# Peptides against a protein of PDB entry 3OGK: the designs that were tried, part 49

Target 1, 307 residues: chain A of PDB entry 3OGK
Amino acid sequence: ATPDRLSRRFPNLRSLKLKGKPRAAMFNLIPENWGGYVTPWVTEISNNLRQLKSVHFRRMIVSDLDLDRLAKARADDLETLKLDKCSGFTTDGLLSIVTHCRKIKTLLMEESSFSEKDGKWLHELAQHNTSLEVLNFYMTEFAKISPKDLETIARNCRSLVSVKVGDFEILELVGFFKAAANLEEFCGGSLNEDIGMPEKYMNLVFPRKLCRLGLSYMGPNEMPILFPFAAQIRKLDLLYALLETEDHCTLIQKCPNLEVLETRNVIGDRGLEVLAQYCKQLKRLRIERGADEQGMEDEEGLVSQRG

## One batch from the design tools (peptide; made by RFdiffusion4, then SolubleMPNN)

Design b1_p12_6_s3 (from b1_p12_6, 4 letters changed)
Fold by OpenDDE base, seed 1:
Structure b1_p12_6_s3 (fold): chain B 307 residues (1-307), chain A 12 residues (1-12)
Amino acid sequence: as target 1 above (307 residues)
Amino acid sequence: SVREKRLERLDA
């Protein structure tokens, strides 16, 4: 499809999703003319798609200029921007988006690669946005953003229900969790094991409505922090948890309302048996291969055709 | 990738 053809056919388009390269393709292996640049589409959006409120770019090249043009063209009419596994932009582009699109409800840059110049984009978002429902920069590397800005966002955005972040120390997010009273989903953070302080995270208080969770690097010592609300958990992302097979079994048994589980092969056939026994509402299971798979000598740590 | 870095941390 061409941008001009899209606008001619659908002048009242409200939502656009563009997918770039195939999942298995590397950017360097694809010819330049594969259509991976958003620029022609942003031009078309700016000129002809005046009702567009939702934009989702997946695996595309997005420049700061593209983001700036999009931001200025749609302004407060832009409700959703998803930069899903995109590349080519910097935090200046993000700053333009949050500066001009003050009523944005969903901002996603999950697994996008970008150049980080500063943390101004998140600060600007915190200072001016009250509409945000979903913020997702999971699987990104932001070193210059402040957890205090996340807290401010949580305080100001009463409809904030889903937040996915990078490797913030979880203890730095205490203020955020206290402010995010309506939060239902949280992914990311970083639980950093301290052998000298096994109870480092035991006093962590989560939002009361939290039911979708994916804490990064959660080990067996941290896992008990979930037990008080485990029965409320509907989705678990354990892909980056430091849980062994037995730990999976322990946690799964405490989550009878689990609907979605994402994990690694470490769950093993035993973990899958426990899952089948205790999680009768399970709708989706995703098992990925981990890098640790080659080192597993324990038969229980492998998913076979039995599971 | 960020994913690879995270997986490497899981192996450590």
Scores: peptide ipSAE 0.466, ipTM 0.927, DockQ to the pose 0.567
Fold by OpenDDE base, seed 4:
Structure b1_p12_6_s3 (fold): chain B 307 residues (1-307), chain A 12 residues (1-12)
Amino acid sequence: as target 1 above (307 residues)
Amino acid sequence: SVREKRLERLDA
């Protein structure tokens, strides 16, 4: 479809989702100039799609200029922006979005590749937004953003229900969790083992409504922090957890209301048996192969074709 | 990629 045809047919369009690069692009099989630029679409949005409040770009090339144009054109009417697996922009583009779109409710840049100039975009969001419901920069690399800005967002955005972050030290998010009273979903962070302080995470307090969770690098020593609310967990992401088969079994047994599980092959057939036994409400199961498992076909912790 | 880095950390 062409942008001009879209606006002519649907001048009152409220939501737009564009998909660019095919999966083959992940393997460098697609030339850089394949045409997956958002520029012509942003131009059309700016000129003709005056009711557009939700934009989702998936696997597209997005420049700072594109983001700036979009931000200025839609301003406070923009409620949702999802840069899903996009590339080509910097944090300056994000800054423009949060500066001009002060009532944005959903901001996603999950798995996007960008150049980080500074942490101003998150600071600006923290200082001016009170509408945010979903913030997702999971699987991104931000080194210059502040956990304190995330805490401020939680304090100011009372409707904040889902937050997915990069590799923040979980202890730096204590203030965030305390402030995020309505948070239902959290993904990311980083748990880091400390031989000198094995119990450093034991006092971590999660939001009372938390039911969708994915902590990065959670090992068996940290896993008990979930036990007090394991019965309310509906979704669990263990893709980046440091749990073995037995640990999976232990945790799964404590999550009788689990509806969605995402994990690696390490769950094994035994873990799947335990899952079937204890999680009668399970709706979705995703099992990915770990990087190390290509050579360990005979070890416990592999999901066989029987599982 | 970020994914690759995370997977590498899991294998370490």
Scores: peptide ipSAE 0.467, ipTM 0.927, DockQ to the pose 0.585
Fold by OpenDDE base, seed 3:
Structure b1_p12_6_s3 (fold): chain B 307 residues (1-307), chain A 12 residues (1-12)
Amino acid sequence: as target 1 above (307 residues)
Amino acid sequence: SVREKRLERLDA
């Protein structure tokens, strides 16, 4: 569809999702004339889609100018912005969004590629937003943002229910978890093994309502931190966990209310059998192939067509 | 490792 056709047919559109072309968008290998730029759509939103409150761009090129135009055009009417696997912007564009859209409820930039200038965008969000429900910068490389700003967001945004982050050290998020009283979902962080302090994470206190979880680099030594609330877990993201087949079996047996599992083929046929036995409420299963599993040796870590 | 693969995915 073209932007002009959309606005003519649906002038009162409240939610828009645009999908660009596959992987070629991430490598700037996009021909100049392909529909991968959001610019024509942002122009149309600004001029003709005055009731639009939710925007989702997937695998598109987004400039700081596009974000600035969108921010100023929609202002406090913008409730949702999802930059899903997008590229072409900097943190200046994000700063414009959070400066002008002070009532934003959902902000996502999962798997987006950008130039990081500073951490001002997250600081501005922390200082002025009280409406945020979902914050997701999972699988991104922010090095200049502060865990303290994330804590401030949790304190000020009482409806904050889902947060996905990059590689923050989990111990730096203790204040965040204490403040995020209504948090239901957390993904990301970084668990770092310390042979000299194997129990360094055992005193972590998670939000009481937490039921959707994906801790990056969680190994078998860290896995026990989930056991006190494993029965309330409904979704697990184990894509970046450092668990073997047996560890998967151990954890799955403790999660009888599991509805969604995302993991690698390391779960094996044995893990799938355990999953079928103990997780009767399972609705969705995603299994990705890990590159490490192309090696012949770990027969137990392969999912066959029989499983 | 899964960590290395994650880093590769972030760099891609």
Scores: peptide ipSAE 0.039, ipTM 0.747, DockQ to the pose 0.179
Fold by OpenDDE base, seed 5:
Structure b1_p12_6_s3 (fold): chain B 307 residues (1-307), chain A 12 residues (1-12)
Amino acid sequence: as target 1 above (307 residues)
Amino acid sequence: SVREKRLERLDA
């Protein structure tokens, strides 16, 4: 479909999701004509889609100019922006969005590639937004943002229920977790093993309603931090956990209300057996092959065709 | 990609 055809057919459109080409094509100079650029769509949104409150771009090229135009055109009417696996913008574009769209509820940049100039966008969001429900920059590289701004967001946004972040040291998020009283979902962070301080994470206090969780680089030494609330966990993302088969079994046994599990092949047939035994409410299981598995044909951590 | 970097860290 073309942008102009969309507005003519659906002038009262409230939600738009556009999907670009697969990532393999994003590494090649995608000609403008391949529908990979959001520019013509942003123009159409700005001119003709005046009721649009939700925008989802997936695998598209998005410039700072596109974001600035979108921000100014929709302003406080924009409730949802998802830049899902997008590229071509900088943090200046994000700054424009949060500056002009002060009532945004969902802001997602998951797996997007961008140039980071500064952390001003998150600071601006922290200073002016009170509406945020979902913040997701999981699988991104932000080095210039402050965990204090994330804490401020949690304090000011009482409806904040889902936060997914990059590689923040989890201890820097203590203030955030204390402030995020209604948080149900957290993904990301970074747990860093310290042989000299094995208990450094044991005093982490998670939000009381937390039930969807994915901590990056969690090993067996850190895993016990979940045990006090494991029975309330409904979704667990172990894709980037440093857990072996037996560690999976230990954790799964403590999560009887688990509905969604995402992990690697390291769970093994034994882990799947334990999962079937203890997790009777399981609705979705995602098993990805890890990079290590190209050599693991003979190791116990292989899920066989029987599972 | 960020994903590749994370996977590499898991293999280390």
Scores: peptide ipSAE 0.464, ipTM 0.926, DockQ to the pose 0.556

Design b1_p12_6_s4 (from b1_p12_6, 7 letters changed)
Fold by OpenDDE base, seed 3:
Parts: sequence; C-alpha cells; structure tokens
Structure b1_p12_6_s4 (fold): chain B 307 residues (1-307), chain A 12 residues (1-12)
Amino acid sequence: as target 1 above (307 residues)
Amino acid sequence: SIREERLKRLDA
C-alpha cells in the first residue's frame, strides 16, 4: 500500500495502523529500501488525512522530525499515538507530541527503542494534560523520568484507566496508586526482594478497580499482596514474574474470574490443569518459552503437547 | 528483543 492511494480512497480516515516488517532485534540495521520509514506516511497525514485522530506505527523507523510534523499537523485532534516496537527517535520527539497534542488520550511506546535525553516529555504531559486514558511505555528503558510526574498525571487525568511502565521501584509508585482512583490496568514496575525486609511490599494499596495486572519480578514472597483482590483479576501478566509451577497453581486458584493469562512454560501441565479447573471464563492464554527449554533437569516446568 | 533478553535474565 502507498500513502497516496490510501488518502485518495479514504480521505475521511480517522484511524490508521501501519505495520513494518518483523525484525530479529530492535537495534538491527534495517535495509534503506524496505519501506519501514514513517516519513512518507506522516507527509500524507499532514496534507490529506485531516480527520485522522488515531495513529499506530508498528515496527517502523520514526524520527524526531516525523513526530514533530505529526504533532503540529494534528495538534489537539490527535487522540491516540502508538509507537509499537519503533525506533529512530529521541525524547525530543516525544516532547513535541505532548507539547502540541494537549488532548491526547492514548500514548504508547511499548518496546520502542530511543535515545533518552531527559525526562521533560513526561513532565510536560503531567503539567498540561487532563485527557489521558492510556499511558504505555512498557518494556522501555527510561531512566530520567520521575515517578512524581506519573503521580501528577494520575491526579489530573480522571479518566486514566491503563498505565504500563518500565522498571520503576514499586514503592516509588505508592503516591501514583493512591491518586489513580479509576485505574483498571497496571503493568511493569520492579519488585526487589529484600531478605532483611520480607514485608517490604505488604502495605501497598492498589486502586480499587484494578483488574488487569502484571508486576515485574514478583516472586512467591510478594505474590500474597494480590490475594485480597485476586477474585476481581481478569487479566494477569506473569511473563516476568519469578513464580514456579506451584506458585502459579496457588495464584490461579484465587483468580476464578481470570479471562486472560500471559505466562511462561514454567506454568507446566499441572498449572494448565489447575487453570482449566478454576478459571472457567478464560478467553486467552499466551505461553512463552523461557530460556529453560535447553536445561534437562526441571521436568515440572515444561508444558507438553498434551497439556 | 528486549523481551527475550529479560526472559533470559529471569531464567538465569
């Protein structure tokens, strides 16, 4: 498909999703002629797609200039921007987006690779946006952003329902969780085991409506923090949890309303049996292979073809 | 991918 053909056929297009070719690695050099640059599409959006309010780029090259052009062209009409597994931009491009698109509702950068110059983009978003519903920079490497800006966003954006973040220490997000009264989904963070303080996370207060959850590095010692609201959990992301097969069984039994589970092969056939027994509303199951498939010894952590 | 690298770290 070409940009010009799209605009001619659909001049009133409101939502656009573009997918680039699969890459083996986020940092791999893409051949110049593969068509993975968003530039010609951003030009077409700016000139001819004046009703476009939702843009989703997947596995594409996006420059700061592309983001700046898009931001200025769509301004407050842009409601959704998803940079899904994209590369080529810096935080200056993100700053341009949040500066010019003051009414953005969904901002996603999940698994995108970028150069981080500063945390100004998140600060600007916190200072001026009141419309945000979804913020997702899951599986990114932001080191210069402040959890206080995230708290400010939660306080100012009353419709904020889904937030996915990188490796913030969960204790730094206490203020965020208290402010995010309507939050339904949270993924990311970092739980750090402290042998000297086993109850480090026991006093965490989660938003009352939280029902979709994925805490990174959650082990069996931290897992009990979910038990008070496990019955209301509908989606669980355990891809980056430090749970064994038995821990999976324990948690799954407490989640009778689970609709979506994402986990690793460590769930095992036993975990799948427990899942089938207790989670009658399950709609989607994703099992990723861990590195453990090459190690012979842990028979309990393998999902068979019969399971 | 970043995901694959993280998964490898979890299994180590």
Scores: peptide ipSAE 0.340, ipTM 0.894, DockQ to the pose 0.501
Fold by OpenDDE base, seed 2:
Structure b1_p12_6_s4 (fold): chain B 307 residues (1-307), chain A 12 residues (1-12)
Amino acid sequence: as target 1 above (307 residues)
Amino acid sequence: SIREERLKRLDA
């Protein structure tokens, strides 16, 4: 479809999702001539889609100018922006979005590639937004943003229910978790094993409503931090956990209300058996193959045709 | 992708 055709047919469009590349292709490998630029769409949005409040770009090329134009055109009417596996922008573009769209409820840039100039965008969001419900920059590499701004967001945004972040040290997020009273979903962070202080995470307090969780680099020593609320967990993302088959079994047994599990092949047939035994409410299971096609030498860490 | 790179690191 062309932008002009879309606006003519649907002048009252409230939600737009654009996909610029096939799912199998990497966003960073988009050829210039692929038609993956959002520019013509942003122009059309600015001119003709006056009721648009939700924009989702998937695998698109997005410039700072595009974001600035979008931000100014939609301003406080923009409730959702998802930059899903996009590229071409910097944190200046994000700053424009949060500066002009002060009532944004969902901001996503998961797996997007960008140039990080500073952390001002998150600071601006923290200073002025009280509407945020979903913040997702999972699988991104921000080095210049502050956990304190995330805490401020949690304090000011009472409807904040889902937050997915990059590799923040989990201990730096203690204030965030305390402030995020209504948080239901958290993914990301970084759990760093400390041989000298194996229990450094044991005092970590999670939001009371937390039921969807994916802690990065969580190993068996850190896993017990979930046990106090394991019975309320409905979704686990273990894709980036450092759990072996036995660890999976241990955790799964403690999550009888689990509905969604995402993990790697390390769960093995044994883990799947335990899952079937203890998780009767399971609705979705995603098993990713590890990067090593050669399989783990441990037979227990392999999912067979029987599993 | 960052995801793929991370998966590679976990399996290494």
Scores: peptide ipSAE 0.332, ipTM 0.892, DockQ to the pose 0.563
Fold by OpenDDE base, seed 1:
Structure b1_p12_6_s4 (fold): chain B 307 residues (1-307), chain A 12 residues (1-12)
Amino acid sequence: as target 1 above (307 residues)
Amino acid sequence: SIREERLKRLDA
């Protein structure tokens, strides 16, 4: 569809999702006529889609100018912005969004590639937003944002239920977890193994309603921090955990209410058997291949046709 | 992808 055709047919459109290139395509390899740029769509949104409250761009090129135009055009009417695996913007574009869209409920830039200039966008969000429900910058590399701003967001946004972050040291998020009383989902962070201090994370207190979780770099030494609430876990993202097959088995046995599991081939056939035995409510299973699976000699670390 | 890159790091 073309932008003009969309607005003419659906002038009262409230939600728009645009998908760009396939997964295998690089952004720079997409012809200009492929529709990989959001610019013509943002122009159409700005001019003709006055009821649009939700925008989802997936695998598209988004410039700061595009974000600025979108922000100013929709302002407080914009409830959802998802920059899903997008590229071409900087944190200036994000700053424009949070500055002008003060009632945004969902802000996602998961797996987006951008140039980071500063942490002002998150600070601005922390200072002015009270509506946020979902914040997701999972699989991004923000080095200039502050965990204190995340804590402020948690304190001010009472409806905050899902937060996915980059590689924050988990201990820096203690204040955030304390403030985020209604948080149901958390993904990301960074658990840094300290052989000399195996109990480094044992005193970590999670929000009471937490039931969807994916801690990055969680190893077997850190895994026990989940045991007190493992029975309430409904979703686990173990894609970036440092768990072996046996660790998977141990954790899965403690999660009888698990509905969604995302992991790597390291779960093995044994892990899948344990999963089938203990997780009777499982609805979705995603198994990703590791990069070097061809070199794995451990049969337990491989998913076969049996699993 | 960022995911693929991270996976490569985990398996290294």
Scores: peptide ipSAE 0.337, ipTM 0.895, DockQ to the pose 0.541
Fold by OpenDDE base, seed 5:
Structure b1_p12_6_s4 (fold): chain B 307 residues (1-307), chain A 12 residues (1-12)
Amino acid sequence: as target 1 above (307 residues)
Amino acid sequence: SIREERLKRLDA
């Protein structure tokens, strides 16, 4: 479809999702003729899609100019922006979005590649937004943003229910978790093993409604932090956890209400058996091949055709 | 993914 055809057919469009071509290893190498650039779509949105409140770009090239144009065109009418696996922008573009779209409810940049200039975009969001429900910059590399701004967002955005972040040290998010009283989903962070302080995470207090969780680099020593609320967990992302087969079994047995599990092949047939035994409400199971598969040819952590 | 690459580095 072309942008002009879209506006003619659907002048009252409220939600738009565009997908770029999947095959380019680097999204910045997508030729313009492949429809990988959002520019013509942003132009059409700005001119003709005046009711558009939700925009989702997947695997597209997005410039700061595109974001600035979109921000100014939609302003407080923009409720959702998802930059899903996009590239080509900097944090200046994000700053424009949060500056002009003060009522944004969903902001996603998951797996996007960008140039980070500063942390001003998150600070601006923290200072002026009270509407945010979903914030997702999972699998991104932000080094200049402040955990304090995330805490401020949690304090000011009472409807904040889902937050996915990059590799913040989880202890830096203590204030965030305390403020995020209605948070149901959290993914990301970084758990760092400390041989000298094995219990450094045991005092973490999670939001009371937390039921969808994915802590990065969680090992068996950190896993017990979940046990107090494991029975209320409905979704686990263990893809980036450092759990072995037996650790999976231990955790799964404590999660009888689990509906969604994402993990690596390390769960093994044994883990799948335990899952079937204890998790009767399971709706979705995703098993990815881990980096450890090259070593797992000889280990018990293989999911066979029986699982 | 960025984290898969990091995990590979941690396992190395």
Scores: peptide ipSAE 0.318, ipTM 0.888, DockQ to the pose 0.393; fails the geometry check

Design b1_p12_7_s1 (from b1_p12_7, 7 letters changed)
Fold by OpenDDE base, seed 5:
Structure b1_p12_7_s1 (fold): chain B 307 residues (1-307), chain A 12 residues (1-12)
Amino acid sequence: as target 1 above (307 residues)
Amino acid sequence: SELRKAEERLRK
């Protein structure tokens, strides 16, 4: 499909999702003729797709200029922007988006690669947005953004229901969790084991409606923080948890209402058996090979034909 | 952990 063909066929298009080339071909390796650049699409959106409120770019090259053009063209009509595994932009582009699109409801840059100039984009979002429902920069590297701005967003955006972040220290997000009264989903953060303070996370208070969760680097010592609301959990992302097979079994038994589980091969056949026994509402199971499994020859940590 | 090390390598 081409941009011009799209606008002619669908002049009243509300939502657009574009998929570029596989990630291996990204990072300035995609020729323009491969359709990897969003520029021609942004031009078409600006000129001819005046009802477009949702844009999803997946594995595409996106420049700051592209984002600036999109932001100015759609302004407060833009409700959703997803930069899914994209590259080529900086935080200046994000700043333009949040500056001009003040009623944006969904902002995603999950697994995108970018150059970080400053944390102004999140600050601007915090200062002016009250519409945000979904914020997702999971598996990104932001070092210059402030957890205080995230807290401000939670306080000001009463419809905020899903937040996925990078490696914020979880204790720095205490204020955020307190403010995010309607939050249903949280992924990311960083749990850091401290031998000198083993219980440092035990007083962490989560939002009351939280039911979809993925805490990065959660080990067996931190896992008990979930137990008070484990029966409420509907989705668990354990891809970046530091749980062994038995830890999985322990947690799964406490989550009878689990509908979605994402985890690593470490769950093993035993974990799958426990899952089948206790989680009767399970709808989706994703098992990936973990990066640490190459050196972890645990017999129970393998999913076989029996699992 | 090995997982954390791997994640750090992948994200940087």
Scores: peptide ipSAE 0.007, ipTM 0.505, DockQ to the pose 0.185
Fold by OpenDDE base, seed 4:
Structure b1_p12_7_s1 (fold): chain B 307 residues (1-307), chain A 12 residues (1-12)
Amino acid sequence: as target 1 above (307 residues)
Amino acid sequence: SELRKAEERLRK
C-alpha cells in the first residue's frame, strides 16, 4: 500500500516496516575488525563509565572474557544487558553475568549465536535474582536449560513483565505461566501437533495481563487457545506461526485492540483488508518476506502472496 | 490487486 492508503486505513498507524527475513548465516558475517569487537568498549566501561547501567551490543563479537570483565566491573549496578545478534561467547559468559550482576532487570540474547556448555546460567539466575523484568533469548537455541528454572524466575521476580524464549514445549511452561502473574508479554515456545491428543493445548492458562504474544508454530488448530483473551491482545507476533491467509483473517477479527502486528506476506491483500476493517487502533505493521520469494532476503519490502 | 501494486511500490 501507499502511505496515503495506509493512512486512510490506519489513522493511528505510526510505523510500517517491510523487511525480508535475514539468514542465520548473517550472524557470522560480523567483520572481525577492531570496531566489531566489544573489547575496547568493555575496557572503557570498566575504566571510565562507572554510572553505566545499561549496555546494548548489536551485531558485535563478544567473548566470554568480555562478559566476565563487564560483569565484574558493573556488578549489581548493571540493570540492562542486551546481546542483540551477537556472537563469540558461550554460556560461561552468561553465567558470569548473572553471577555478578544479581540485580539485573533486563537480559537479552535475542538472535545471538553462541556455544552452549550447560544450563547453569539460567539456574544461577533463578537462584539469586529477584529484580528481573525482561528476559529475552528469543530466536536462540538452548537445549540444556530447564523450564523449571524459568518457573523459579517467574516466582521470585514479581516485576517480570516480558519473557521471550526459544523452543520450549509450551506444556512444560504451564508452571511458568501460573507463576508469572504480572507477565504482559510472551514470545516463543513450541506448539507441537499430536495426532493422539488434538486438544492437548486447549486447557493452557495464560497470565491474566498477557497482551503481547507470539507463539511459535501455532497453527489453525491451536489458534483457538487465544480466543478467550483475543480482545486484550495489543501486540501479535505471527512471524513463526503456521497460519495461512484465512487463518490470519480469523484471528485478526478477534483482536479489535491490536496495536502492533508482525507477520509474513502470507497475510495477503485479504488479510490487510480485514486488518483495516477490524483493527482501528493499529500503530505498527511489520511484514516480512516469505522464504520462498525470489530476491535478496535482506531487502526491505512487501510482496503479497495474493494478487 | 491495486493494494498489491501499491505495496510493491513501497518496497522499491
Scores: peptide ipSAE 0.006, ipTM 0.446, DockQ to the pose 0.041; fails the geometry check
Fold by OpenDDE base, seed 3:
Order: structure tokens, then sequence, then C-alpha cells
Structure b1_p12_7_s1 (fold): chain B 307 residues (1-307), chain A 12 residues (1-12)
């Protein structure tokens, strides 16, 4: 489908999702002449899709100019922007979005590749937004943003329910967690084991409604911080956890209401048995091959072909 | 087969 055809058929379109790489499925919404570039779509949005409030670009090339045009065209009408596995933009483009779209509720750039110039975009978001519900820059490499801005966002955005971040030191997010009273989902951060301070993270206080969680680099020594609220956990992302098979079993056993689990093959057949035994509400299971485990074919942490 | 069994156990 071409952008022009879309606007003609659906002039009152409120939500648009574009995928840059066609899956074999029916709706190839890829511009014929522009491949994976969002430019022709942004032009069409600006001119003809005046009711559009939600935009999701997946695996597309997005420039700062595209983001600037989109931001100015939709302004406070834009409620959702998802740059899912996109590339081609810098933090200047993000700054334009948050500057002009002050009522944005969902901002996602998960797994996007970009050039980071500064942390101004997050600061601007913190200073002016009170509508944010979902903030997701999971699996990104922001080094110039401030955890203080994240805390400010949590304080100002009462409807903030989901936050996924990069490698912030978890202790730097204490203020954020305290402020984010309605937070239900958190992914990312960085747990850094300190042999000299084994209780470094034991006093972490999480938001009371937290039920979807993925802490990066969580090892068995840090895992007990989840035990007080493990029964309310509905979703776990353990892809970047440093847990062995037995650690998985321990944690899973404490999460009887688990609905979604994402983990590595280290869970093993044993972990899957425990999962089946204790997690009767499980709806989705994702098991990935760990990068480090590609060479260890013979260890207990393999989901065997027998499974 | 264990994954399948686990999935079957989770569906019951």
Amino acid sequence: as target 1 above (307 residues)
Amino acid sequence: SELRKAEERLRK
C-alpha cells in the first residue's frame, strides 16, 4: 500500500503501524519507491491524516527531519510514537518530538539505533510532560540522559504505568521508584554485583503495583529483592538476568501468577517442569539462545530436543 | 517433547 492510497481510504485514521521489512503476511505497507524510509509516510501524515494520534514505525529508517515534520504536523494530537528497531535519527529528532508533542502518552524507541548528541530530549520531556503513560527506550545506549529527569517524569506523570530503560544503575533509580507510585512495569537498569557489599540492593523499594519486571544483570544474590512481591508478578523478562537453572526454579516457584516469561535456554528442562508445576496462569513463554551458551551444547541448561 | 509437555500442562 502507498501512503496516498492509505489516506484516501482512511482519511480519519487514528492509528498507523508501518513495518519496514515485510513479513510474508498480507499487508505490505511499504512505500514502493522509498523502501524502509518513513519520509513519504510522514509527508502523507502531515498533509492528509489529520486525526492520526498513534504512529508505530518498525524497522524503518527515520531521519531527524522526518521526526521534526511529524512533531510539528501532529503536535499535541500525537499520543503515541513508537520507533521500534528504527535507525537514522539522532537525539535532536527526539527533542523535536517531546518539544512539540507535549501530550504524548507513549514514547518508545526500543532497540533503535541512533546517534546520541545529548540528554536534552529527556530533560525537555521531564519539564513539560504530565501525560506520559509509557516510556520505553529498552535495549538502547543512552549515556547522556539523567536518572533525575526520569524521577521528575515519574513525579509529574501520574498515569505513568510502564517504564523500560537502558543500563541505569538501579540505585540511581531509587528516587524514580519512590515517585512512580502507579508504575506496573519496569524493565532494564543495571545491577552491579559488589563482593564487598552483598546487601547493596536489599533495601530497594519498588512501586507497590509493580507486576511486570525485567532487571538487567540480576544474579542470584540480587534475586531475593523480588521475593516480597513475587506473588504479584505477572510478567518476567529474564533475558539479561544472570540466573542459572536452579535460580530460575527458585524464582519461578515464587511467582504463581506469572503470565509471561521471557528467558534463555539456561532455564532448561528442569526449569520448564517447575514452570508448568507452579505457574498455571502462564500465557506466553519465550526462550532464546544465549550468546554465551551457543558453545555449551552438553550442559544441563539446554532445552533439549526431547523437550 | 518436554517443552511440548510443559506447554500441554500449561494449557490444562
Scores: peptide ipSAE 0.017, ipTM 0.624, DockQ to the pose 0.029; fails the geometry check
Fold by OpenDDE base, seed 2:
Order: C-alpha cells, then structure tokens, then sequence
Structure b1_p12_7_s1 (fold): chain B 307 residues (1-307), chain A 12 residues (1-12)
C-alpha cells in the first residue's frame, strides 16, 4: 500500500502502524539502517489523515524533519508516537514532538538509534505535559537527560502507568518512584553491585501498584528488594538480570501470581520445574538464548528436552 | 517435560 492509497481509502484513520525491513542485528541480511523512510507517510498524514492520533513506526528511517512535520501537523491531537527500533533522528526531533504535542499519552523510542544532542526533550516534556501514560526509551542510551525531569513527569502526569528507561542508576530514581504513585510497570535502570555496600538498595521504595518489572543488572544481592511485593508481580523481565538458575528458582517461588516471564535459558530445567510448580497463572513464557549461557558448564542452566 | 507442561498451560 502507498500513503496516498491509504488516505483515500481510510480518510478517518485514527491509528497507523508501519513496519520497515528487519535489521542486520536480527537477521544479518541487511544494514541496520535499512528501514523504509517515513517521509512520504508523514507527508500524507500531514495533508490527509486529520483524524490520526496514533502513529507507530517500526524499523523505519525517521529524520528530525519528519518528526517536526508530524508534530506540527498533528499537534495536540497526537496521543501516541512509537519510534520502535527506528533510526535517523536526533533528540532535536524528539524535542519537536514534545514541544508541539503537549497532550501526548504514549511516547516510545525503544531500541531506536539516534544522535543525542541534549536532554531538552525530556525537560520540555516534564515542563508541559500532564497527559503522559506511557514513556518508553528502554534499551536506549541517553546520557544527557536528567532523572529530575523524570521525577517531574511522574509528579505531573497522574495517569503515568508505564515507564521504561535506559541505564539510570536506580538510586537516582528514588524521587521518581516516590512521585509515580500510579506506576504499574517499570523496566530498565541500572543496579550496580557494591561489595563495600551490599545493602545500598535495600531501602528502595517502589510504587505500590508496581506489578510489571524488569530491573537491568539485578543480581542475587539486589533481588531481595523485590521480595516485599513479589506476590503482586504479574510480569517479570529478567532478560537483562544477572540471575543464575538458583536465583531464578528463589524469585519465582515468591511470585505465585506471575503471568508473564521473559528470561534467558539460564533458568534451566530446574527453574522451569519451579515455575510450573509455583506460577499457576502463567500466561506467557519467553526464553531467549543468552550469549553468556553458551559457555555454561552447569546443565541446570540449560533448557533441554527434559524441561 | 516441564517446558512442555508450561507450553500446555500457556495455551489455555
């Protein structure tokens, strides 16, 4: 389908999802930046799709100019923008989005590749948005954004329910967690083990409604911070946790209401046994093969036909 | 296998 055909057929389209070609990282067939250009679609959106409130670009090439045009065209009517594994833009493009689309509810740039010029986009979002429900820049690398802006967003956006971030030190997010009273989902951050201060995270207070969680680099020493609310956990993302088989068993036993688990094959057959025993509400299980498990000598850390 | 059991559960 072409943009013009789409608008002619569906002039009142409210939601659009476009998918580009797969990236080399997944298939090793095409360059990482081979996604289709969104430009012709943005042009069509600007001119003819006046009811569009949700845009999802997946593996697309998106320029700052594209984002600027989209932002100005849809303005406060834009409720959702997902730049899913996109590339070609900078934080200037993000700034344009948050400047013009002040009622945006969902902003996602998970796994997108971009040039970071500054942290102004997050600051602008913090200063003017009160509508945000979902913020997701998981698996991205922002070095110039402020956790204080994230805290401000949490304070001002009462409907904020899902936040996924990059490698913020988790202790820098204490204020954020305190402010995010309605937060149900959090992924990302960075837990940094300190041998000299093993309990530095033990006083971390999470939002009371938190039930979907994925803390990056969480090891067995940090894992106990989840125990007070483990029974309310419905979804765990352990893909980037530093948990071994036994650690998985320990945690899983404490999460009887777990519905979704994403982890690596380090869970092993043993972990799967424990999962089957304790997590009767499980609806989705994703097990990925991690690079680190390739050299694992412990057979318990492998998912086999026995599992 | 436990994995198979888990898969069966996921289908419900």
Amino acid sequence: as target 1 above (307 residues)
Amino acid sequence: SELRKAEERLRK
Scores: peptide ipSAE 0.016, ipTM 0.623, DockQ to the pose 0.029; fails the geometry check

